# Peptides against a protein of PDB entry 3V4O, part 62

Target 1, 234 residues: chain A of PDB entry 3V4O
Amino acid sequence: DQPLAKDKVALLIGNMNYREHPKLKAPLVDVYELTNLLRQLDFKVVSLLDLTEYEMRNAVDEFLLLLDKGVYGLLYYAGHGYENFGNSFMVPVDAPNPYRSENCLCVQNILKLMQEKETGLNVFLLDMCRKRNDYDDTIPILDALKVTANIVFGYATCQGAEAFEIQHSGLANGIFMKFLKDRLLEDKKITVLLDEVAEDMGKCHLTKGKQALEIRSSLSEKRALTDPIQGTEY

## One batch from the design tools (peptide; aimed at target 1 A26 H80)

Design b2_p29_3_s2 (made by RFdiffusion4, then SolubleMPNN; from b2_p29_3, 25 letters changed)
Fold by OpenDDE base, seed 3:
Structure b2_p29_3_s2 (fold): chain B 234 residues (1-234), chain A 29 residues (1-29)
Amino acid sequence: as target 1 above (234 residues)
Amino acid sequence: MEEEEERRRREEEERRRKEAEEASKLQAL
């Protein structure tokens, strides 16, 4: 039997106009393109740009209110970020320089809250750098995650590495989104889909040896973004 | 034979130039 979603909800955040950090360009286009694709997949999509810390926290809270048992939750982030001790931090546009964990949103904390909602699938697509922030030595004490076997991380780059955007003719696309968009509508298990994206990205001569997609998953069921919503007559 | 080799060389140099130009436009997130 084909897996069913109770509902499908996505939060897309693109931060580009930083106050104290280099400005980016790709998040604008990438969020727009991903929004259109996820809507074709019958996701309820909330797309937001240039969020302050307060606005990001509120957006996550509102996103969590839409999650419930069996709901597919997808979080996409494009912007500045870092990774310390296996924890991923999304940087708000009003973050100080240097930023610390107290100024940022921890993805693993969001995952914990999603698990409490008994979601059917948790997908994180993180289009950000994963370099260590040497200005932050805080080790977040996170409660142990539950064993829900419904988690997929798609990292735009490998641990300790950078993710890139290509600036052409005033427009910029992230390397990750450039390849993800071509496969996102395919009816495949999400981990298989991301693996194919990783292969496509690996053929990119521009980022060879600089950026590689990393997939981290604990997914015990054949879940796809194309899975139908329960009670919808297709 | 020499003209075909020169054509291939020019095409490869142009390809390398375009790739280098694109690489210069990469920005880290």
Scores: peptide ipSAE 0.402, ipTM 0.778, DockQ to the pose 0.428
OpenDDE base, seeds 1, 2, 4, 5: peptide ipSAE 0.396, 0.382, 0.395, 0.401; ipTM 0.770, 0.760, 0.772, 0.775; seed 5 fails the geometry check

Design b2_p29_3_s3 (made by RFdiffusion4, then SolubleMPNN; from b2_p29_3, 25 letters changed)
Fold by OpenDDE base, seed 5:
Structure b2_p29_3_s3 (fold): chain B 234 residues (1-234), chain A 29 residues (1-29)
Amino acid sequence: as target 1 above (234 residues)
Amino acid sequence: DEEEKKKKEEEEKKLEKEKEEEASKLQAL
């Protein structure tokens, strides 16, 4: 039986105009391009730029309200971030310098909440650095995640590493989106798709030895972003 | 030949500068 999504919902966040941190450029283009691609895949897409902590939390809450049993949820983030002890933190534009976990949104907490919705698929595409923040000693006590076998993380970089954008004078993608966009519409299992993106990124001489895609998945079924929505005769 | 050594050093410096300039185009997120 072809896997059917009850619905497909995506939240895309691109933070670039930080108050206390270096400004970025790629998130603008990356969010825009990804929005267009996901809409072609019949996702309901909410795309937001330059969110404060309050706005990010609200956006996530609203996103979670759209999730339900069998819904495919996709969260994309492009911006500053860090990873402490396997927990990914998205940095709002109003985050202080230095920022701490209390100022940021923990992706794994969002995942927990998505699991409570009994989603059909949870995809996280995180275009952010994964360096440790030495100013944050907080070990989030994450409740044990449920075994839902429907989780895919695409990290733009490996653990402890940086993710990069190309600062051209013009509009340019981040390194991750540059390769992701070329394959995103393929009718393939999402982990296979991301593996191909990883290989494509691996050929990039600019980021060789500096950035590599990491796929972390617990996906026991063949699920694709191209999967049809239930009740739609496609 | 001292002139060939100088040319090689200038080419290496140019290549290093080009690599630094290319590396400078990468901004960490």
Scores: peptide ipSAE 0.415, ipTM 0.779, DockQ to the pose 0.470
OpenDDE base, seeds 1, 2, 3, 4: peptide ipSAE 0.404, 0.400, 0.415, 0.388; ipTM 0.775, 0.763, 0.786, 0.763

Design b2_p29_3_s4 (made by RFdiffusion4, then SolubleMPNN; from b2_p29_3, 25 letters changed)
Fold by OpenDDE base, seed 3:
Structure b2_p29_3_s4 (fold): chain B 234 residues (1-234), chain A 29 residues (1-29)
Amino acid sequence: as target 1 above (234 residues)
Amino acid sequence: DKEKKEEEEKKKEEKKKEEEEEKSKLQAL
């Protein structure tokens, strides 16, 4: 039987106009294109740009209120980020330089809260760098995650590596979104879809040996972004 | 035969220049 979603909800965050950090360009286009694609997949999409720490926390709280048992939750982030001790941190536009974990949003904390909602699927698409922040020695004490077997991480790059955008004079995608957008509407298990995106990205001569997609998953069911919503007669 | 080879070489050089220009525009997130 085809898996059904109770509902499908996505939060998309693109941070580009940093106060104390280099400005980015791709998050604007990437959030826009991903919004249009996820809407075609019947996601309820909240798309936000240039969020402060307070606004990001509020956006995550509001997103969590839309999650419930069997709901598909997708979080996309494009912007500055870092990874310390396997924990991913999204950097708000008002973060100080240097930023610390107390100024940032921990993705694994969001995952914990999503698991408490008994979601049907948890997808994280993280278009950010995964370098260590040497100015933050804080070891986050994360509560133990539940075994829910419904988690997928798509990292735009490998651990300790950078993710890139192409700074053209015009509108351009990040490298991850450039390849993701071509596959996102395919009726495939989300991990299979991301694996194909990884192969396509691997053919990119611009980022060969600099950026590679990493998939981290615990997904025991054939869940796809194309899965129908329960009670919708298609 | 010579003209076709020169056109193919020019197209390869143009593609290489475009790739180098695109590589110079990469920014880390």
Scores: peptide ipSAE 0.422, ipTM 0.799, DockQ to the pose 0.458
OpenDDE base, seeds 1, 2, 4, 5: peptide ipSAE 0.414, 0.411, 0.414, 0.422; ipTM 0.791, 0.777, 0.788, 0.795; seeds 2, 5 fail the geometry check

Design b2_p29_4 (made by RFdiffusion4)
Pose (drawn by RFdiffusion4):
Structure b2_p29_4 (pose): chain A 234 residues (1-234), chain P 29 residues (1-29)
Amino acid sequence: as target 1 above (234 residues)
Amino acid sequence: RKEISENTSLYVLLAVLLVIVVVLVVLSL
């Protein structure tokens, strides 16, 4: 009755040095922090910075190859992003200005590929803005996803809104990770854990009225990032 | 993501106080 994971795998990407878009600073320290915390939780973690579109597609293919039945899969992205018609896109460092969906990675397409591997848990922590891209002409018409009841999204901000880091950030985490880092080791269902992070972030004066954590979850089983890996000793 | 400012008012006040101190040192000299 203790939920188990066949394995725990994560892909972390922080994009900062944009060629044609404002540069960011905090993704480096955000990725460094989450890598340490997830390693403490026995995840196998690939952590990468400043990825072009080509490197981002390759990184996600490698991550998909590590996924199989019953595996917990987690994707964290810190950098520029946008959201059109409910679909979230991650923007690579080589994105032109303006850019469209073909220059970016669609998170929903990644989730579809993860479900094909029959993962036991799918977690997306998207630490990016979610405003519309006016230059993105295209429409989704993506296939409906299977009902796997094991999907959790922890968006650093609401749809049509911005996610933030501290100006001239130096050593400071961005807002999402500042609060996520204090809770991630808790032995609680990931949905509940993210809800506590949402409450902590609500006390932050800098972001009142402009950034709030959004949890979207269909996870029915009580799964946690601290769940033991099957066949190891707990 | 975007950048949000913090403690901008304290940095402006510190810059004004430093200007005032420089002016008073020049007048005293």

Design b2_p29_4_s1 (made by RFdiffusion4, then SolubleMPNN; from b2_p29_4, 26 letters changed)
Fold by OpenDDE base, seed 5:
Structure b2_p29_4_s1 (fold): chain B 234 residues (1-234), chain A 29 residues (1-29)
Amino acid sequence: as target 1 above (234 residues)
Amino acid sequence: MSEIAVDEEEKKEKEKKEKEEELKRKLEE
């Protein structure tokens, strides 16, 4: 039996124009390209750029409202970020310098909320740095996650490392998106797809030894982004 | 995300700004 999605919903966030941190370039193009690809996969896509903390929280809340039993949820983030104690934090454009967890959005907290919706698949694509933030010693108190066996993380970089952007012909792409976009439409299990992206990215001499894709998965079924939506004729 | 091999020349900044505006418009459509 082919897995079916009740619906497919994606939230894409690209933060570039930080007030108190270095500005980025790649998130603009990356969000645009990913939006077009996911729409071809029949995702309902909300794409947002340069969000404040307040706006990011609202966007996540609205995204969660679209999730329900059997829905495929995908969260993509490109911007500044950090990882403390295994928790990933997305940095809003209005975050202070230095920023702390209270100024940022915790991805694992979002995951918990997605699990409560009984989603069919939860995919996180995080194009951000994963370095430790030494200015934040807060340990988030997270509730225990359920065993849903439907979670996939694609980290643009490995633990403790940076994610990079490169510029070509006046446009910048993240290294992760550069390779992801070439395979995203393939009808493959999402973890297999990401593994192939990892191999492709591993051939990039610019980031060899600096950036490596990390896949973290507890996906027990052959779920793909190409999976059809229930009730639709194909 | 960090920058690697990004040319920060003024001439390229202008072109980037124009492209940025175009892409923003497309995302809002």
Scores: peptide ipSAE 0.137, ipTM 0.483, DockQ to the pose 0.361
OpenDDE base, seeds 1, 2, 3, 4: peptide ipSAE 0.120, 0.128, 0.132, 0.120; ipTM 0.468, 0.477, 0.493, 0.522; seed 4 fails the geometry check

Design b2_p29_4_s2 (made by RFdiffusion4, then SolubleMPNN; from b2_p29_4, 23 letters changed)
Fold by OpenDDE base, seed 5:
Structure b2_p29_4_s2 (fold): chain B 234 residues (1-234), chain A 29 residues (1-29)
Amino acid sequence: as target 1 above (234 residues)
Amino acid sequence: MKEIPENVEEEEEKKKKEEEEEKKKKLEE
């Protein structure tokens, strides 16, 4: 039986106009393009740009309210970020320099909350750097994650590496989105789709040896972004 | 995200084009 989603909900955040950090360009275009693609996949999409810490937290809270049993949840983030001890931190536009974990949103905390909603699928697409922040010595003690076997992380880059954007050639895209957008509508298991994106991205000369897509998944079922919503006769 | 420096981008784009042209020539031989 083809897996059915109770609903499909996505939160897309693109931070580019940082107050105390270098400005970015790609998040604007990337969020826009991804929004259009996910809407074609019948996702309910909330797209937000240049969020403060307070606004990001509120957006995540509102996103979580839309999640329920069997709902497909997708969180996309494009912006500055870091990774400490396997925990990914999204940086708000009003974050100080240097920023710390208390100024940022921990993705793994969001995942925990998503698991509590008994979602059908949890997809994280993180287009951010994954370098360690040496100014943050906080070791987050995260509660043990539940075994839900429905989690997929698509990291734009590998651990300890940077995620890049192209600003000088035509439309400013993140390297990750440049390749993701070409395959996102394919009716494939999400991990297979991302693996193909990884191969495409691996052929990019601009980022060869500097950026590589990392897929982390516990997905035990064939789930795709193209999966139909229950009760919808398409 | 981090910006790719313009100089690096231009150099790598040139390199890519050169490699594609070389590959095409080899296929035509």
Scores: peptide ipSAE 0.305, ipTM 0.682, DockQ to the pose 0.414
OpenDDE base, seeds 1, 2, 3, 4: peptide ipSAE 0.276, 0.300, 0.271, 0.270; ipTM 0.643, 0.648, 0.641, 0.638

Design b2_p29_4_s3 (made by RFdiffusion4, then SolubleMPNN; from b2_p29_4, 26 letters changed)
Fold by OpenDDE base, seed 5:
Structure b2_p29_4_s3 (fold): chain B 234 residues (1-234), chain A 29 residues (1-29)
Amino acid sequence: as target 1 above (234 residues)
Amino acid sequence: MEEIPVGEEEKKKKEEEEEKEKLEKELAE
């Protein structure tokens, strides 16, 4: 039987105009294009750019309010970030230099909150660097995740590596989005879709040996972003 | 996200142009 979503909700965050860090360019284009694609997939999309810590936290809170049992939730982030001890941190535009975990949003904490909503699918697309932040020695104490078997992470890069953009190109996407956008509308299990994106990205000579897509999933069902919303006649 | 070094950026621009040309050819077929 084809899986059904109760609803489909996405939060897209693109941070580029950092106050104390290098400015980025790709997040603007990437968020815009992803917004258009997800809307074609009948997602309710909230897209936000250049969020402060306060604004990011509020956006996540509002996003969580839209989640409920059986809802598909997708979080996309493009910007600066880091990974310490397997925890991913999204960096707000007003983060200090150096930034610490207290200044950032932990993705795994968001995941925990999404699990509490009994969502049907939790997808994280993280277009950020995954290098360790040596200025942050905090070990986050995270609550144990539930075994929901509905989690998919698409990391734009592998652990300890960087995610790249091309700043001097006109309408150039980040490398991750460049390949993701070509397959996002395909009616395939999300992990299969991302695997194909990984292969496409792997053929890019520019980032070979520098950036590689990592997929982390615990998805026991054939869930796709194209899955129809329950109660809607198509 | 980080900026690709300039040398690699130029290579990417060339690749993107080639991909665009390829796509245009495919659409014309």
Scores: peptide ipSAE 0.195, ipTM 0.552, DockQ to the pose 0.417
OpenDDE base, seeds 1, 2, 3, 4: peptide ipSAE 0.200, 0.172, 0.177, 0.193; ipTM 0.535, 0.513, 0.526, 0.529; seed 1 fails the geometry check

Design b2_p29_4_s4 (made by RFdiffusion4, then SolubleMPNN; from b2_p29_4, 26 letters changed)
Fold by OpenDDE base, seed 5:
Structure b2_p29_4_s4 (fold): chain B 234 residues (1-234), chain A 29 residues (1-29)
Amino acid sequence: as target 1 above (234 residues)
Amino acid sequence: MSEIEVDVEEKKKKKEEEEKKEKEKELKE
């Protein structure tokens, strides 16, 4: 039986205009293109740009309110970020320099909250750097995650590496989105889809040896972003 | 996310080579 979603909800965040950090360009285009694609997949999409810490926290809270049993949740982030001890931190535009975990949003904390909602699928697409922040010595004590077997992470880059954008050619996508957008509408298990994106990205000579897609999943069912919403006769 | 410094001329050459390889693969499949 084809898996059914109770609903499909996505939160897309693109941070570019940092106050104390280098400005980015790709998140604008990437969020826009991904919004259009996810809407074609019948996602309810909230897309936000240049969020402060307060605004990011509120956006996540509102996103979580839309999640419930069997709902597909997708979080996309494009911006500055870091990874300490396996925890991914999204950096708000008003974050100080240097930023610390208290100034940022921990993705794994969001995942924990999503698991409490008994979602059907949790997808994280993180287009951010994964370098260690040496100015943050905080070891997050995360509660043990539940075994929900419905989690998929698509990291735009491997652990300890950077995610890149190309600024010289006008409105260019980030490297991750450049390849993701070509596959996103395919009716495939999300992990298979991302694996194909990883292969496509791996052929890119621009980022060879600099950026590689990492997929981390515990998805035990054949779930796709194309899965129909329950009660909708398509 | 960081800016990648890529020589625009190297980009064009690599894109043309990739497009050529993709076309060659499509012809062989």
Scores: peptide ipSAE 0.155, ipTM 0.499, DockQ to the pose 0.478
OpenDDE base, seeds 1, 2, 3, 4: peptide ipSAE 0.127, 0.129, 0.125, 0.130; ipTM 0.477, 0.479, 0.471, 0.476

Design b2_p29_5 (made by RFdiffusion4)
Pose (drawn by RFdiffusion4):
Structure b2_p29_5 (pose): chain A 234 residues (1-234), chain P 29 residues (1-29)
Amino acid sequence: as target 1 above (234 residues)
Amino acid sequence: SEVEERYEELVEEEEEKPFVFRPLELQAR
């Protein structure tokens, strides 16, 4: 009755040095922090910075190869992003200005590939803005996803809104990780844990009225990032 | 790892910078 994971795998990407878009600072320290915390939770973690489109697609293919039946899969992205028609896109460091969906990675397409591997848990922590891209002409018409009841999204901000880090950030985490890092080790269902992070973030004066954590979840089973790996000793 | 090396370099550079008082502001990602 203790939910178990076949394995725990994570892919973390922080993009900062954009060629044609404002540069960011905090993704480095955000990725460094989450890598340490997830390693403490026995995840196998690949952590990468400043990825071009090519490197981002390769990183996600490697991550997909590590996924199999019953595996917990987690993707964290910190950098520029956008959202058109409910679909979230991650923007690589080599994105032209303006850019369209073909220059970017669609998070929903990654989720579809993860479901094909029959993972036991799919977690996406998207630490990026979610405004429309006016230059993105295209339409989704993506296939409906299977009902796997094991999907959790922790968006650093709401649809049509911005996610933030501190100006000239130096050593400070961005807003989402500032609050996520204090809770991530808790032995609670990931949905509940993210809800506590949403409450902590609501006390932050800098972001009132402009950034709020959004949780979207269909996870029915009580799964946590602290769940033991099957066949190891707990 | 690359992430850790770059983090430690950033910590060293930030510790060598003089102190400057300023209010907190936000940058969008």

Design b2_p29_5_s1 (made by RFdiffusion4, then SolubleMPNN; from b2_p29_5, 10 letters changed)
Fold by OpenDDE base, seed 1:
Order: structure tokens, then C-alpha cells, then sequence
Structure b2_p29_5_s1 (fold): chain B 234 residues (1-234), chain A 29 residues (1-29)
């Protein structure tokens, strides 16, 4: 039977103009293109660029208010990031150098809050590095996640590795988005879709051996981004 | 609706559209 979404909501964040860290370029294009695609999939999309810590936290809070039972939630982040002890941290543009976990937003905390909303699907697309931050030895104490079997992580890179963007004279995507955008509209289970993206990205000679897509999923149903919204014609 | 109001509020958050020039190549995020 065809799964239905109560609604579909996405928050896209692209951070580029960091105050104390190297500036990025591609997040602008990545967010723009992803926004267009997700809107074609009938997502309600909020796209924000260059957010401070305060602004990011507020954006996430407001995003969570849009989630409810059966709603598909998608969070995309493009910017600087790191991973400590299996926890992913998104870095705001006003983060100090070096940054610590207290300066950043923990994705797993967001996931917990999304679970509390009893969402139908939780998709995280993290287009950031996953290297260990040696300047922070803090081990976050996170609340245990419940078993919802509706979680999908698409990491732009492997644990401990970097995610890259292509910088041209003109507009260019990050490596992950370069391949994701070509398949995003396909009517396939989200994990299958991402697996195909992984294969496509694996053919990129520029990042072979440097960046590879990682999929982490507990999704037990055939849910796709193309799933229709309940009460609508499809 | 409440959802619409919340959505509107979120969209009112500060959004920027910067332009950054970088040399051709790869940049780690």
C-alpha cells in the first residue's frame, strides 16, 4: 500500500560567510537547487542562509513547530561541521575558532525532538565534514531515542572524513548535491534513492577515496520523498 | 491556521544571499 504523508516540511540551512572560519561558496547553490526540487515534491520549504547560532536555534525551534504526527520532516545542512562520538554538529557562522559543541547545533538532539512529534519520516541530509573536533572533548549526554523505524541519514561523507564543494568561477554545487539533485525527484524509497546517489558519487574521480556517501537508516517502510500528502490528489 | 502562522514566522527569519569568490578546485566543508 502507498504510504501517505500528513504533510511534508523541510528546513534547509546553508552557511557560507563564516566570521572565524574559511568561507564557503556552494551552499548557496545547493540550497537553491534543493529548494526548487523539494517544492516540486510538495514540501513546504524554508531555506535560510548564513545563520548565527541564535538564528539557527530559532529556525530549528520553529521548524519543529511545523512537525506533527505523520508529517515528513527533512533537514538539510550545508556548511562547516564535525562529528564527535557519533554526534553530528552543525557550525553557525558566528562560531568561534576553535568552536566547541556548545557553540554548535547537535543533530541528534534535533532528531530526538522530531521523534517526540511522532513524525512519519525523518530525513537528515548532512552536507558537512565529519572529522573529529580535537578542540572539544566534551561528551554530550543525549536522551535515548525511541524506536520509530522512520529515520534516514544521508551523510555527504564517511565518518572521520571531509565533504567537499567544487569551486568554479561561476556557480557550482557541493559534491553531494551535484549527484543528489539528479535523482531527488525519483519515485523510490528514500534509502534506495540515496544508494543510487552513492554509486553515482562514487564515480567522481575528484573525490574518489576522499568522500563517499554514507546512509544510515532504520526505515522499515517503503517511504519516498514523492509520497503524496494525505487528502490530496495524486 | 496555526501552522500557516508558524510557517510564516519561520520564513521571516533572517536569510542572506552572499556571494563568495573562490579559486577553482575543491574546498572542504
Amino acid sequence: as target 1 above (234 residues)
Amino acid sequence: SEVEERYKKLKEEVAKQPFVERPEGLQAR
Scores: peptide ipSAE 0.360, ipTM 0.697, DockQ to the pose 0.288; fails the geometry check
OpenDDE base, seeds 2, 3, 4, 5: peptide ipSAE 0.302, 0.301, 0.253, 0.351; ipTM 0.651, 0.705, 0.700, 0.680; seeds 2, 3, 4, 5 fail the geometry check

Design b2_p29_5_s2 (made by RFdiffusion4, then SolubleMPNN; from b2_p29_5, 9 letters changed)
Fold by OpenDDE base, seed 1:
Structure b2_p29_5_s2 (fold): chain B 234 residues (1-234), chain A 29 residues (1-29)
Amino acid sequence: as target 1 above (234 residues)
Amino acid sequence: SEVEERYEKLREEVAKQPYVERPLGLQAR
């Protein structure tokens, strides 16, 4: 039988106007378009731009308050980021140069907190670079994750690689969102959907050999973003 | 709310600028 969500909640963060780092452009459009799409999928969407460390932490806290047992949680981040020892770090706009882990938000920590909420599905779409930060020698000690079999990571790029946005005089999507938006409304298992996005992205000659979508999941059920909310007409 | 305010700002900014999908180059994030 088709799985049902108790509710569907998404937090979208787009950081562009960094104080001490290169400014970005595409996160604005990426967040906007993704917001529209997720709302069509009956997600409750919180969309925020250019968050400081304090604001990002508060946003995550508020997001977590919206989660509960059986709720689908989706976190999308577009901005600067890095990955150290398998841990993904989102960089706030007020992060120093160089930034360190204490200045950033660890995605795996957020996942841990989401698991404590007994969510039905945890989706992370990380549209950021995954290069190692050589200025941060900290090895975070994270609590062990539960075996919930409901986690999906969509990395815009491979481990140790960069994620890109289209450079144009006007506004354009990042590479990941360019392809994601075309398939996001499809009624398919989320991992299958992302796999198709990966194939589409693979045909992009600009990023061939430079950026490839990586899917990491433990999802053992056929859950889709299109899954209906319990108690609603579908 | 703060969320609504940020959302409206986003909408306004996107609406005021041209949107294109033609890739002319890449910028790393």
Scores: peptide ipSAE 0.279, ipTM 0.628, DockQ to the pose 0.442; fails the geometry check
OpenDDE base, seeds 2, 3, 4, 5: peptide ipSAE 0.258, 0.242, 0.258, 0.268; ipTM 0.674, 0.600, 0.663, 0.632; seeds 2, 3, 4, 5 fail the geometry check

Design b2_p29_5_s3 (made by RFdiffusion4, then SolubleMPNN; from b2_p29_5, 11 letters changed)
Fold by OpenDDE base, seed 2:
Structure b2_p29_5_s3 (fold): chain B 234 residues (1-234), chain A 29 residues (1-29)
Amino acid sequence: as target 1 above (234 residues)
Amino acid sequence: SEVEKRYEELKKKVAELPYVERPLGLQAL
């Protein structure tokens, strides 16, 4: 009995042209390629680039409106970021330097809101650094997450570490996407899929010892991105 | 459906990929 999704919705955000931080290039390509792949998986994909704080918040709000009971929700972010106390913060392009939590979007807060929608699956793919931001001493008090057992985090890098993009032509992927794209269409439990991506990435000499994929999940069902949408025939 | 309608309203295309030449290296995100 294969799990079914009521629908599949993805929000992809790639931030590159930062005002007060180093500019990036890979997010453009990564968002593009991931968009195409997710569409092949019958996701409804909203892909946005270079969002300000205001725009990011609006995008997330609109994304949440697309979610409902049993819907698969996927949030992908590529850009600058940090992690404090286990909370992941996505950095908008207009964030100040240094940025702080009030300037950024907390992924765990988004997860909380997704849980309220009673989604069937919540996937976060975060291609950003996870180093602590010492300039942000705020300890955010987040609402406790419900025990939904449908959560998957794919961190492009391990806790406290950096994620990287390859400095080459504009067609170069980030390290995470470089390997993710090769397996994303596989009909496997999402955590298994990501684990294989992690192994593949681990063989990359460019980032060996520098970047390692971390999978954090609470997923009690064999849910895959390839799961069919209810009422559809494939 | 309403979801589909909203999706279509929000959907944006990713811009065309520009060609940029850069030296080989890594940049932290």
Scores: peptide ipSAE 0.128, ipTM 0.628, DockQ to the pose 0.306
OpenDDE base, seeds 1, 3, 4, 5: peptide ipSAE 0.018, 0.023, 0.095, 0.078; ipTM 0.489, 0.520, 0.594, 0.629; seeds 1, 3, 4 fail the geometry check

Design b2_p29_5_s4 (made by RFdiffusion4, then SolubleMPNN; from b2_p29_5, 9 letters changed)
Fold by OpenDDE base, seed 5:
Structure b2_p29_5_s4 (fold): chain B 234 residues (1-234), chain A 29 residues (1-29)
Amino acid sequence: as target 1 above (234 residues)
Amino acid sequence: SEVEERYKKLKEEVAKQPFVERPLGLQAR
């Protein structure tokens, strides 16, 4: 049987113009291209750039309000980030230097909230670094996650490593999006799709030994971004 | 739809525009 989504919603965040940290460039292009692709897949997409902590939290809150039973939720983030003790943190543009967890948004916390919505699929595409932040020694205490078997993480890089973008005059993607965009429209289970992206990325000599896609999933059904929408109450 | 209205509101309230240019090279995020 073809899996069906009640609805498909995505929040895309690209942070570039950091106040106290190095500026980035590729998130603009990454978000733009991903937006167009997801819209072709009938996702309702909100794309936002250069968000402060307050704005990011509000965006996530509003995104969560759109989730419900059977809804496909996709969160993409491109910007500065770090990972401490298995927790991924997205860095707002107004984050201080150094930033700490209280200045950032914890992805695993968002996942917890998404699970409460009984979504059909939770996809996180994190195009950020995963190096430890030595200036933050706090460990967020999260409630145990539910066993929903509908979670997919696509990390642009492996644990403890950095994610890169090409600083280029004109339009240029980050390394992850460079390869993701070529396969995103394929009608395949999302984990299979990402696996193929990982192989493609592995052929990139620029990031050999520096960046590798990591897929973390507990997806028990053949869910794809191409899955049709059954219907919505909205 | 309700979903579309919420997203429209979100876009209007939160969206910003970037203005970054950098030289060639790999930049860590």
Scores: peptide ipSAE 0.266, ipTM 0.617, DockQ to the pose 0.301; fails the geometry check
OpenDDE base, seeds 1, 2, 3, 4: peptide ipSAE 0.078, 0.228, 0.254, 0.241; ipTM 0.471, 0.591, 0.610, 0.621; seeds 1, 2, 3, 4 fail the geometry check

